# Ledger of designs, part 70: peptides against a protein of PDB entry 6O8C

Target 1, 262 residues: chain A of PDB entry 6O8C
Amino acid sequence: VGLRYEKISLPKIHPRYDLDGDASMAKAVTGVVCYACRTASTLLLYQELMRKGVRWLVELVKDDYNETVHKKTEVVITLDFCIRNIEKTVKVYEKLMKVNLEAAELGEISDIHTKLLRLSSSQGTIESSLQDISSRLSPGGLLADTWAHQEGTHPRDRNVEKLQVLLNCITEIYYQFKKDKAERRLAYNEEQIHKFDKQKLYYHATKAMSHFSEECVRKYEAFKDKSEEWMRKMLHLRKQLLSLTNQCFDIEEEVSKYQDYT

## One batch from the design tools (peptide; aimed at target 1 P15 Y17 F196 Y202)

Design b2_p29_4 (made by RFdiffusion4)
Pose (drawn by RFdiffusion4):
Structure b2_p29_4 (pose): chain A 256 residues (1-92, 99-262), chain P 29 residues (1-29)
Amino acid sequence: VGLRYEKISLPKIHPRYDLDGDASMAKAVTGVVCYACRTASTLLLYQELMRKGVRWLVELVKDDYNETVHKKTEVVITLDFCIRNIEKTVKVVNLEAAELGEISDIHTKLLRLSSSQGTIESSLQDISSRLSPGGLLADTWAHQEGTHPRDRNVEKLQVLLNCITEIYYQFKKDKAERRLAYNEEQIHKFDKQKLYYHATKAMSHFSEECVRKYEAFKDKSEEWMRKMLHLRKQLLSLTNQCFDIEEEVSKYQDYT
Amino acid sequence: EEVKELFEELEFHPEYKDEFEEELEELLE
């Protein structure tokens, strides 16, 4: 979804010299830039937070991985150990009552369990190579896409907002005077141009740098999320597959 | 371009027109 904010544009700046109009215009412009500036700050927060989150979520799946492999090895030293019971040089030269019967069916399941465990390790390694630092789930898009604190985009907007704010404040004073001396009238007309220049620059900066890069980051994250949930589903299927093996071995562990 | 058009429409006094034009060029740079 991303941040739901309203897209607010600069009002039309009428060219006449009008002290009342210019004051009302400057106030409206300052407001739009504040909204743009404040919104630009929240976009940076959502990125910075997203990133702190992704980094953390990747490490958590590594814990879910380590937890699973810790039980896969924990169970193998039971399969290989309980196979050493019913399938060693102790169990099974002509013989008819030497145990080749209904227990041989369990030895068969345990052979298929030990072998099926083989491809568990093959799939388990494949997800480790995606969770690895260089793998295809590395959060490299996170540090490339979008804006950063080092970009200083908010304080760049803020510098322009200050120019615009100082002019508005002066335009209020001018409106109060109802008439401007000669030189002051001219300076006021120039500041009106400056105000428009600063505002359009701040607005276009907000559009082409903050929002454009933010949306690019937003789409890269939706793409990366799909990959993440896809891997998490697979790792989970491997975890359940182990508890299954633990369950089907903990039955045959108790014999007579 | 719009800032220049705004400068023309603001109809500055001739005494200050050239000066403010020079300052506007610097601002645009």

Design b2_p29_4_s1 (made by RFdiffusion4, then SolubleMPNN; from b2_p29_4, 12 letters changed)
Fold by OpenDDE base, seed 2:
Structure b2_p29_4_s1 (fold): chain B 262 residues (1-262), chain A 29 residues (1-29)
Amino acid sequence: as target 1 above (262 residues)
Amino acid sequence: SEVLELFEKLNFDEEFKEKFLKELEELLS
């Protein structure tokens, strides 16, 4: 999961004055920082799309939860109704036995009652699981999506724009160095300017790379890691909800076997 | 990336949503 990108580093910047070497170096630096700008933009886009996906998934899982709760409620109503009817039947048979009337089916009805009570206890377990899920999905819960807004990089950070400004400065120096190279030899004053620009190039390049690594890549990686962890948990939660739903269907099916006695 | 491609295609179609989740699950596995 995540975007693949090439690890980039600045070329060696030699302190020696060399018009050909400096032009080549400046070209390479320009390329590296340009790649950093594009990469930063792509990483930002990924995070924005992931945030959208997170919001969507939260709503989806909430819908799944509500469906499961609804199904559970239906089964509880049906089960309770069946239990009440069986209990009435048991009481009738017990009365019949007291007056010496034959009630051969009393044992069977009592067994059904016991089975229904076990099913009811299973519903209690499902309820507990649903409560746990609800707590996890609630604000401040373990599966809250607040991290998605806090972690990573955001458009408001203007990281791409900041890198672009540095790239523009670097590119300008590169073009000047290309011209200097074409001159083959510079006068003393122009040479001093060239040396000064080389220092500026170094400053801008190092600043760009530091910003890219610390403010773009690192934050992206942190966001990616958290998003992956959260996504796995959410998908697992969804599976849990589906399992609970299936358990409700199973209970409903079993209860239906005893409807002839209700 | 596969993740980006999936998110770019995300819509309100229920069938697509289920497919998306399945593919995402596979990707995260």
Scores: peptide ipSAE 0.024, ipTM 0.615, DockQ to the pose 0.009
OpenDDE base, seeds 1, 3, 4, 5: peptide ipSAE 0.023, 0.024, 0.023, 0.022; ipTM 0.620, 0.637, 0.624, 0.605

Design b2_p29_4_s2 (made by RFdiffusion4, then SolubleMPNN; from b2_p29_4, 13 letters changed)
Fold by OpenDDE base, seed 1:
Structure b2_p29_4_s2 (fold): chain B 262 residues (1-262), chain A 29 residues (1-29)
Amino acid sequence: as target 1 above (262 residues)
Amino acid sequence: DEVLELFEKLNFDEEFREEFLKKLEELLS
């Protein structure tokens, strides 16, 4: 999971003055830093899309939660009503037995009452599970999405722009080295400028690569790891909600079988 | 990247939410 990018490194820089070699080296450096800029932009885009996805998924799961809570509430009301009706029926039959009237159905009604009480007890477990899920989804809970705003890189960091500035400096030197190569031989003063520019190229390149590695790649990897862990937990939670919903439907179906006795 | 392509393709349309979640689950499994 996550964007694949190639591991990049700066080419070897030879200390010796060589117009052909320096032009080739500068071209290679430009290519590497250019790739870093594009990669940084892509990594940023990925993170921004993932942040949107995280927010969307949170709302989706909250909707699922609310639907489950609603269904659970309906079942509780229906079940409680059924229990009350069965209890009234049991009392009537008990009174009939006291006056020596045949009450052959009392045993069956009592069994139904016992089953309904068991179902009512299971609703308590469902309620506890829903409360746990609610706590995990709440601010500060285990599934809070605050990490999405804290981890990784952001447009406000201007990492791509910073890299682009360095790339521009490097590219300028590369074009000059291309011209120097075409001259085949430089005057003493121009040669000294070339050597100085080569040092500048090195500093810009190393700065770009350090920035890319430390401020872009490392932070992206941290964001990716957090996102994968969080997504896995959220998907598991959604499955739990579906399971709870199904349990509510099962209870409702079972209660419906006893409606003739109420 | 499969995740990025999925986000771009589906554009968070509700009609595709189940497909998205299923694919995400597969990728994270």
Scores: peptide ipSAE 0.023, ipTM 0.622, DockQ to the pose 0.009
OpenDDE base, seeds 2, 3, 4, 5: peptide ipSAE 0.019, 0.021, 0.019, 0.019; ipTM 0.587, 0.600, 0.594, 0.581

Design b2_p29_4_s3 (made by RFdiffusion4, then SolubleMPNN; from b2_p29_4, 12 letters changed)
Fold by OpenDDE base, seed 2:
Structure b2_p29_4_s3 (fold): chain B 262 residues (1-262), chain A 29 residues (1-29)
Amino acid sequence: as target 1 above (262 residues)
Amino acid sequence: SEVRELFEKLNFDEEFREEFEEKLDELLS
C-alpha cells in the first residue's frame, strides 16, 4: 500500500584523508541524495493527486446522498398516499360489512394496510441512517476532509528545492574530489581545502538526509495512513447509501403490488 | 498515466479505482 521506495542511508564516511576513497564516497553520497530528491518529488506528487481525489470523492458522495434522499422522499410520498387510500377503503368496507357481510374482503385490505404500515415504519430507519450519514459528511463531522490539508507535505514547503540545493553543493564537492583524485597528490594547501570540503560534504549530506526523513518521509507516511483510513470510511459510506437506495426501490416495488386498492 | 501508477497500489475496490483514476485524469487535464 502506497508508493514503493527504498530506504536509503548515507555511506560510511571515514575521517581518513584518502583521495580515492573520498572520491568514491562523494559519488555514493551524491547518488543517495539524488535519490532522495526524486523520491521527495514523487511523494509530493502522490499527496497532491490524493488531495484532488479526496475533494472529488467528497462531492461525489454528497451527490449520492442527495439522490438517495430524493428517492427516499419519493417513496415516502407514494407510501403515504397509498396508506391514506387504503384507510379510506377500509372504512368503506367496514360500512359494507355491516350491511352486506363483506368480511373476507375487509380482511384482505386490512392485511394490506398492516403491510403498508410496516413499510412506513422502515422509512423511519432509513431516515435515521440518512441523518447519520449527513452528520458524518457535514463540516466538522467524522468524515470531514480537513486532514487532507493539514497532513503531509505541500509544494509551499519547498522540500524538493531545499534538497536540490544541498545536492548541488554535494555534487560540486564530488566533482572537485574527482579532480583531486586525478592529481594523485595534492599540495599542502590543496590538501587542507580537500579536508575542509569533506567536512562540508558530511554536513550537507547529513542535513539532506535528516530533512528527507523528518520533513518528507515521515509526513508522507502520516498522510498516507490518514488517507487510507478516511478512504475506507468513505467507501463504506457510499455502500451504505447504495443499500439505502436499494431499500427504497424494494419498498416502492412492494407498494406497487397494492395499486389496485389505492 | 502517473495517476494509474500511483493509485494501482491502493487497496480499494477495482471498480472504484477505475472511476477514481478517470476522474483524476480529468481533473489534471
Scores: peptide ipSAE 0.028, ipTM 0.626, DockQ to the pose 0.010
OpenDDE base, seeds 1, 3, 4, 5: peptide ipSAE 0.026, 0.019, 0.018, 0.022; ipTM 0.621, 0.617, 0.614, 0.559; seeds 1, 3, 4, 5 fail the geometry check

Design b2_p29_4_s4 (made by RFdiffusion4, then SolubleMPNN; from b2_p29_4, 13 letters changed)
Fold by OpenDDE base, seed 4:
Structure b2_p29_4_s4 (fold): chain B 262 residues (1-262), chain A 29 residues (1-29)
Amino acid sequence: as target 1 above (262 residues)
Amino acid sequence: SEVLELFEKLNFDEKFREEFLKELEELLS
């Protein structure tokens, strides 16, 4: 799970003045920081897509919840109707028996009544479960998606842009080092500039790698971990809702067996 | 990444949603 990327590190930067080596080193550094920029962009894109997915999943589960509530309500209405009808019938037969009239169906009807009441009691458990789920899905609930806004990297952080600025500086130095290499030997002043540029390159490269590691990779990994945890919980919740829905269907099916008596 | 690919599909077509959930469950299992 998650986006795959390669671990990168800066090449060793030798303090020795070497036009060929410095050009080669600068090229390698440019490549590494370039990869960091691309990777940071990709990681950001992944997280943005995941945030969209998170929002979608929240809405999906809310829809599932609403459907379950609807189904539960439907079953409750059906049960209540059946129970009331059976109760009326029971009373009629009981009254007939009190006046010494035959009530052959009383035992069967009473049994049905008992079964319906048991089914109705199970609806209370379903209602309690739905209330718990509603609480968990609430804005302040345990399954809130606030982490998706807090964890990871965001476009507003401007991480890619910051890295790109550093890359531009590094690239400029690299191109200068290519020119220096072509000269084979530099005058004193040019040599000093080269040495200073090498220090600048080191500074920019180190800053880029630190930024990439701490502000991009680390935060991405944290986001990934949180997303996996949250996704697992959400999927479990969805399964719970489906289970509750199925329970409602089972009750409805059983009630249908007794509708001839109502 | 399989996860990335799935989310990319979600951005374009609703028909992939159920398949996405199924694959997500597999990935998280």
Scores: peptide ipSAE 0.039, ipTM 0.688, DockQ to the pose 0.009
OpenDDE base, seeds 1, 2, 3, 5: peptide ipSAE 0.027, 0.026, 0.027, 0.024; ipTM 0.664, 0.668, 0.674, 0.610

Design b2_p29_5 (made by RFdiffusion4)
Pose (drawn by RFdiffusion4):
Structure b2_p29_5 (pose): chain A 256 residues (1-92, 99-262), chain P 29 residues (1-29)
Amino acid sequence: VGLRYEKISLPKIHPRYDLDGDASMAKAVTGVVCYACRTASTLLLYQELMRKGVRWLVELVKDDYNETVHKKTEVVITLDFCIRNIEKTVKVVNLEAAELGEISDIHTKLLRLSSSQGTIESSLQDISSRLSPGGLLADTWAHQEGTHPRDRNVEKLQVLLNCITEIYYQFKKDKAERRLAYNEEQIHKFDKQKLYYHATKAMSHFSEECVRKYEAFKDKSEEWMRKMLHLRKQLLSLTNQCFDIEEEVSKYQDYT
Amino acid sequence: EEEEEEREEEEEELEEELLELQEEVEEEE
């Protein structure tokens, strides 16, 4: 979804010299830039937080991985150990009652369990190579896409907002005077140009740098999330597959 | 009279410069 904010544009700046109009215009422009500036700050927060989150979620799936491999090895030393019971040089030269019967069916399941466990390790390694630092789930898009604190985009907007704010404040004063001396009238007319220049620069900067890069980060994250949930579903299927093996071995562990 | 004409010319010139700036910004967009 991303941040739901309203897109607010600069009002039309009429060219006449009008102390009342210019004051009302400057106030409206300052407001739009504040909204743009404040919105630009929240966009940066959502990115910075997203990135702290993705970093953390990746490490958590590594814990879910380590937890699973810890039990896969924990169970193998039971399969290989309980196979050493019913399938060693102890269990099974002509013989008819030497145990080749109904227990041989369990030895068959245990052989298929030890072998099926083989491809569990093959798939388990494949997800480790995606969780690895260089793998195809590495959060490399996270540090490339979008804006950063080092970009100083908010403070850059803030510098322009200050120019615009100082002018608005002066335009209030001018409105209060209802008439401007000669030189002051001219300076006021120049400041009106400066205000418009600063504002359009701040607005276009907000559009082409903050929002544009933010949205690029937003789409990269949605694409990375699909990959993530896809891997988490696979890792989970491998975890359940182990508890199954633990369950089907904990039955045959108790014999007579 | 000369001073009032000069001031009207200066006001028209600054309004024309502001309109040219607004056109330039609209072209850039």

Design b2_p29_5_s1 (made by RFdiffusion4, then SolubleMPNN; from b2_p29_5, 11 letters changed)
Fold by OpenDDE base, seed 1:
Structure b2_p29_5_s1 (fold): chain B 262 residues (1-262), chain A 29 residues (1-29)
Amino acid sequence: as target 1 above (262 residues)
Amino acid sequence: EEEEERRRKEEEELEKEFEELLKEIEEKK
């Protein structure tokens, strides 16, 4: 998962004056920095899209949570009602037992009551689990999405624009070196300018590569790693919610078996 | 002869500056 990009490096730059070599080198540098600009833009776009996806997933999981809570509440109400009805029935049969009537039925009803109480106890565990999930999704919780706003690169950083400025400077020098190559021989002053421009080219290229590596790639990788970790945790949480929902349905089904006695 | 020697010295200085710049960049990598 994630964007694949090639690791780029600057070509070797020789300090010696060579019009053909310098033009070729400048062309290669232009290509590398151009790739860096495009890659930085792509990495930025990916992160922006991922941030939207993160927000969407948070809302989805919150909806799942609310549905689970609703179902749990429904089951609790139904179960409590059933328990109360069985308890009333138990009291009636206990009175009848004093006159030696309906003893067998009392045993069955008492067993049902015990089973319902066990189901009620399981609701406490479900409630605790839901509270844990809620705490994890809450602001400051372990599954908070604040990292998505902090990690990685943002449009406001203007990394692509900064790289583009450097690329423009490099490209201008490249075009000059292409002209210099065409002249085959430069006058003394033009030769000195060429040598200085070569130094400037290298400076701009190095600055571009450092910026790309440190401010674009590194931050992107950090964002990617964090997003993958967070996504795994969110998917696990969704599975937990599903499990809790299923437990509620199971309890509801069990309670339904005893409704005929109430 | 003096002008040629001046040009040679200027070229040597430019080459040294270039080498130093290359070295600084390599050290930052």
Scores: peptide ipSAE 0.022, ipTM 0.540, DockQ to the pose 0.895
OpenDDE base, seeds 2, 3, 4, 5: peptide ipSAE 0.021, 0.021, 0.021, 0.021; ipTM 0.540, 0.541, 0.540, 0.541

Design b2_p29_5_s2 (made by RFdiffusion4, then SolubleMPNN; from b2_p29_5, 12 letters changed)
Fold by OpenDDE base, seed 3:
Structure b2_p29_5_s2 (fold): chain B 262 residues (1-262), chain A 29 residues (1-29)
Amino acid sequence: as target 1 above (262 residues)
Amino acid sequence: SEAERKRREEEEKLEKEFEELIEEVEKKE
């Protein structure tokens, strides 16, 4: 999802002196560069909003991470406590078996102990996954948001202002050409000025279009592509965190079933 | 050619004028 804009191009500028044609051409150029100014402003705004969104999402995911870590720690403590209690119980029953007590209860407790040890082993996998996520979110990690500050266009670049200056120059020449057209014929000196202004118009227009394409559009597209890729990765990471949280809850629930034996 | 030289001189003049205008805009902000 991104801003759609139309591809713009300058009209053809004929070298021949023609008051009617030159006025029409100047009007068209003014329109094109005006569109470029507005588009550049819109593209800049979009990027600034996206940067805010990126920062917000990073904080959200960090909060999710911290909650998951907290839950994992809680489960580890509970699980370790349960294992220790079951081990004590196993030792007691082993002593009782030496005095001819029934073996059926010992078998059940031993099975519980084995299950708890398996759960404890799974905690190591969760921990490794959390560490991986932490490394990816850390400064310099694969999901760092440093790109958002580097890529694209920024207000400090003054791209909109630069384009506006060029537009002002172009507009001034257009108004003069409109007056020249109304005169139908120009004196020799005025004709020479008109020809000179036409060259200026061309210069300003080409500069504006080059700046728009290279410094506004291209950089915006690069920013957009990176933002989309990063966003997909972040959303996937958030889903991973949720999965890990659910695994912790599942382990906690299973451990609770065995607490009656401790 | 002389015509090409004159064009280059005019472009340089226009570039300078543009830079001056940008500086004025920046001072007002």
Scores: peptide ipSAE 0.028, ipTM 0.536, DockQ to the pose 0.041
OpenDDE base, seeds 1, 2, 4, 5: peptide ipSAE 0.021, 0.028, 0.022, 0.023; ipTM 0.550, 0.536, 0.550, 0.553

Design b2_p29_5_s3 (made by RFdiffusion4, then SolubleMPNN; from b2_p29_5, 14 letters changed)
Fold by OpenDDE base, seed 5:
Structure b2_p29_5_s3 (fold): chain B 262 residues (1-262), chain A 29 residues (1-29)
Amino acid sequence: as target 1 above (262 residues)
Amino acid sequence: SEEERRREEENKELEKKFEELLKEIEEKK
């Protein structure tokens, strides 16, 4: 679940010269853009934390994979050893059967051999599954984390700083408008400056909001969606690895039952 | 005064230009 933020919009700006209204408007704009700056910062922080988490999870899953591979290898060695021993035993009993001895025991050992071969076949399936998992985790695979570096916003984009510059400009104009309001009436030249500053305020505000929506929010949402999808896949992968590990343990346990015959 | 009337007309023209600019910016959103 990503960060919740409120949808913000600029207040309506009236073109009419009004010292009281302009001061109030400027205050409202300052508040909105200030919120945008803070939100952009928090969204960036969230993404950076998520990127760290993604890297961590990749390493964790790689460790899980390696452990599973190790366990699988151990079981394969044990199973192969057991199969070879049983095969030797079968040969001995087959020779004894030719002289009408131990026929019942031969049947039992033969059944064990058949079961072990089935278990060996199961190991082949596990190997195939592990190879599939490895391919998915490999560079360029379906679970590659390259998206985490490509999607979303990054500190290098300087989005927060850009917004802050605009906020500073807006704030400066706001304070001037407060002074203008206090004067109640401006001389002609000061009035013209006020009008120009109002235009500048609007430009800065619009630029800030556009930048916030297009370069911060939209990219964040895309990052969030991809992160959620990727996370689900990774969790499923971990579950698969656990299942494979458990299968290896089950096989090992079953093989241990037959070791008494070797 | 005639000067005050000229100032008012100039202000109205500036307000109109500002309004047009605002509309243009809003339409580009």
Scores: peptide ipSAE 0.034, ipTM 0.524, DockQ to the pose 0.837
OpenDDE base, seeds 1, 2, 3, 4: peptide ipSAE 0.033, 0.033, 0.034, 0.033; ipTM 0.537, 0.528, 0.526, 0.532; seeds 1, 2, 3 fail the geometry check

Design b2_p29_5_s4 (made by RFdiffusion4, then SolubleMPNN; from b2_p29_5, 13 letters changed)
Fold by OpenDDE base, seed 3:
Structure b2_p29_5_s4 (fold): chain B 262 residues (1-262), chain A 29 residues (1-29)
Amino acid sequence: as target 1 above (262 residues)
Amino acid sequence: SEEEERRKKEEEELEKEFEKLLEEIEKKK
């Protein structure tokens, strides 16, 4: 489950000149944009950690794959050896049968040979499954991790820094509005400056909120969704590898039962 | 006075510009 954050919005803005109201409004705006900065930083950190996790999981699954391939190879060698030996035994008993000896034993050995050939056929299916998994894990495959580098937000985007610059501008105006409030009344020139600063405040705030929503939150949500989907598929693939490994062990065990006849 | 009337007109113009900016901000929400 990804990070939860609260939906934030700018406070209502009143066009009327009011030193007390403007100071209060500026304080609220500063708080909202400050929250956006902190949230953006947290969302970025989460994504960076997830990227590390993705790389780790890829390596883990590759190790599982290599282990499965190794086990499969060992079983193939053992099975082929057993088949060759049982075929030699079949030939010997066929010669004995021609002289009317040991006919019952020949039937048992032939059945074993048939079972071994079926096991050999199943190895082909395992090989095909492993090839499919390898293809999916390849750089151009369906489970490639290239999305982790493309989706979401990155430190190089400088989103947190951009928001911080806007926050600094907003904070400066807020502190001035606190001073203006303390004066209770402003001279005409200072009043005009206050009104212009109020416009600048909202301009910066709107820019900050737009950037936060479009470049931070939206991209984070897209990254989160892709990450969850990819993770589910990777875990399923890992289970498939385990199943294939177990099939190899089962074949090896079955072959061991027939070694007394070879 | 003429100067008082001029100041009032300037304040009204500034308020109108501010209202336009607020409307633009609300549209982007």
Scores: peptide ipSAE 0.023, ipTM 0.508, DockQ to the pose 0.686
OpenDDE base, seeds 1, 2, 4, 5: peptide ipSAE 0.021, 0.022, 0.023, 0.016; ipTM 0.518, 0.509, 0.509, 0.432; seed 2 fails the geometry check

Design b2_p29_6 (made by RFdiffusion4)
Pose (drawn by RFdiffusion4):
Structure b2_p29_6 (pose): chain A 256 residues (1-92, 99-262), chain P 29 residues (1-29)
Amino acid sequence: VGLRYEKISLPKIHPRYDLDGDASMAKAVTGVVCYACRTASTLLLYQELMRKGVRWLVELVKDDYNETVHKKTEVVITLDFCIRNIEKTVKVVNLEAAELGEISDIHTKLLRLSSSQGTIESSLQDISSRLSPGGLLADTWAHQEGTHPRDRNVEKLQVLLNCITEIYYQFKKDKAERRLAYNEEQIHKFDKQKLYYHATKAMSHFSEECVRKYEAFKDKSEEWMRKMLHLRKQLLSLTNQCFDIEEEVSKYQDYT
Amino acid sequence: TLEKILELGEEHEELTQEEWLEKVEEFLE
């Protein structure tokens, strides 16, 4: 979804010299830049937080991986150990009652369990190579896409907002005077141009730098999320597959 | 500088908003 904010544009700046109109215009422009400036700050927060989150979520899946491998090895030392019971040089030269019967069906399941465990390790390693630092789930898009604190985009907007704010404040004063001396009138007309210049620069900067890069980060994250849930589903299927093996071995562990 | 600001102020209503932007940019340079 991303941040739901309203897209607010600069009002039309009429060219006439009008102290009342210019004051009202400057106030409206300052407001739009504040909204743009404040919105630009939240966009940066959502990115910075997203990044802190993706970093953390990746490490958590590494814990879910380590937890699973810890039980896969924990169970193998039971399979290989209980196979050493019913399938060692102790169990099974002509013989008819030497145990080749209904227990031989269990040693068959335990062989298929030990072998099927083989490809568990093959798939388990494949996901480790995606969770690895250089793998295809590395959060490299996170540090490339979108804006950063080092970009100083908010304080760049803020510098322009200050120019615009100082002019508005002066335009209020001018409106109060109802008439401007000669030089002051001319300076006011120049500041009106400056105000428009600063505002359009701040607005276009907000558009082409903050929002454009933010949306690029937003789409990269939706793409990376699909890969993440796809891997988490696979790792989970490998975890359940172990508890299954633990369950089907904890039955045969108790013999007579 | 002040003479230039006063000349730009006199030409204000004669200028379009594009020309404003150009003039403000040239002045700031």

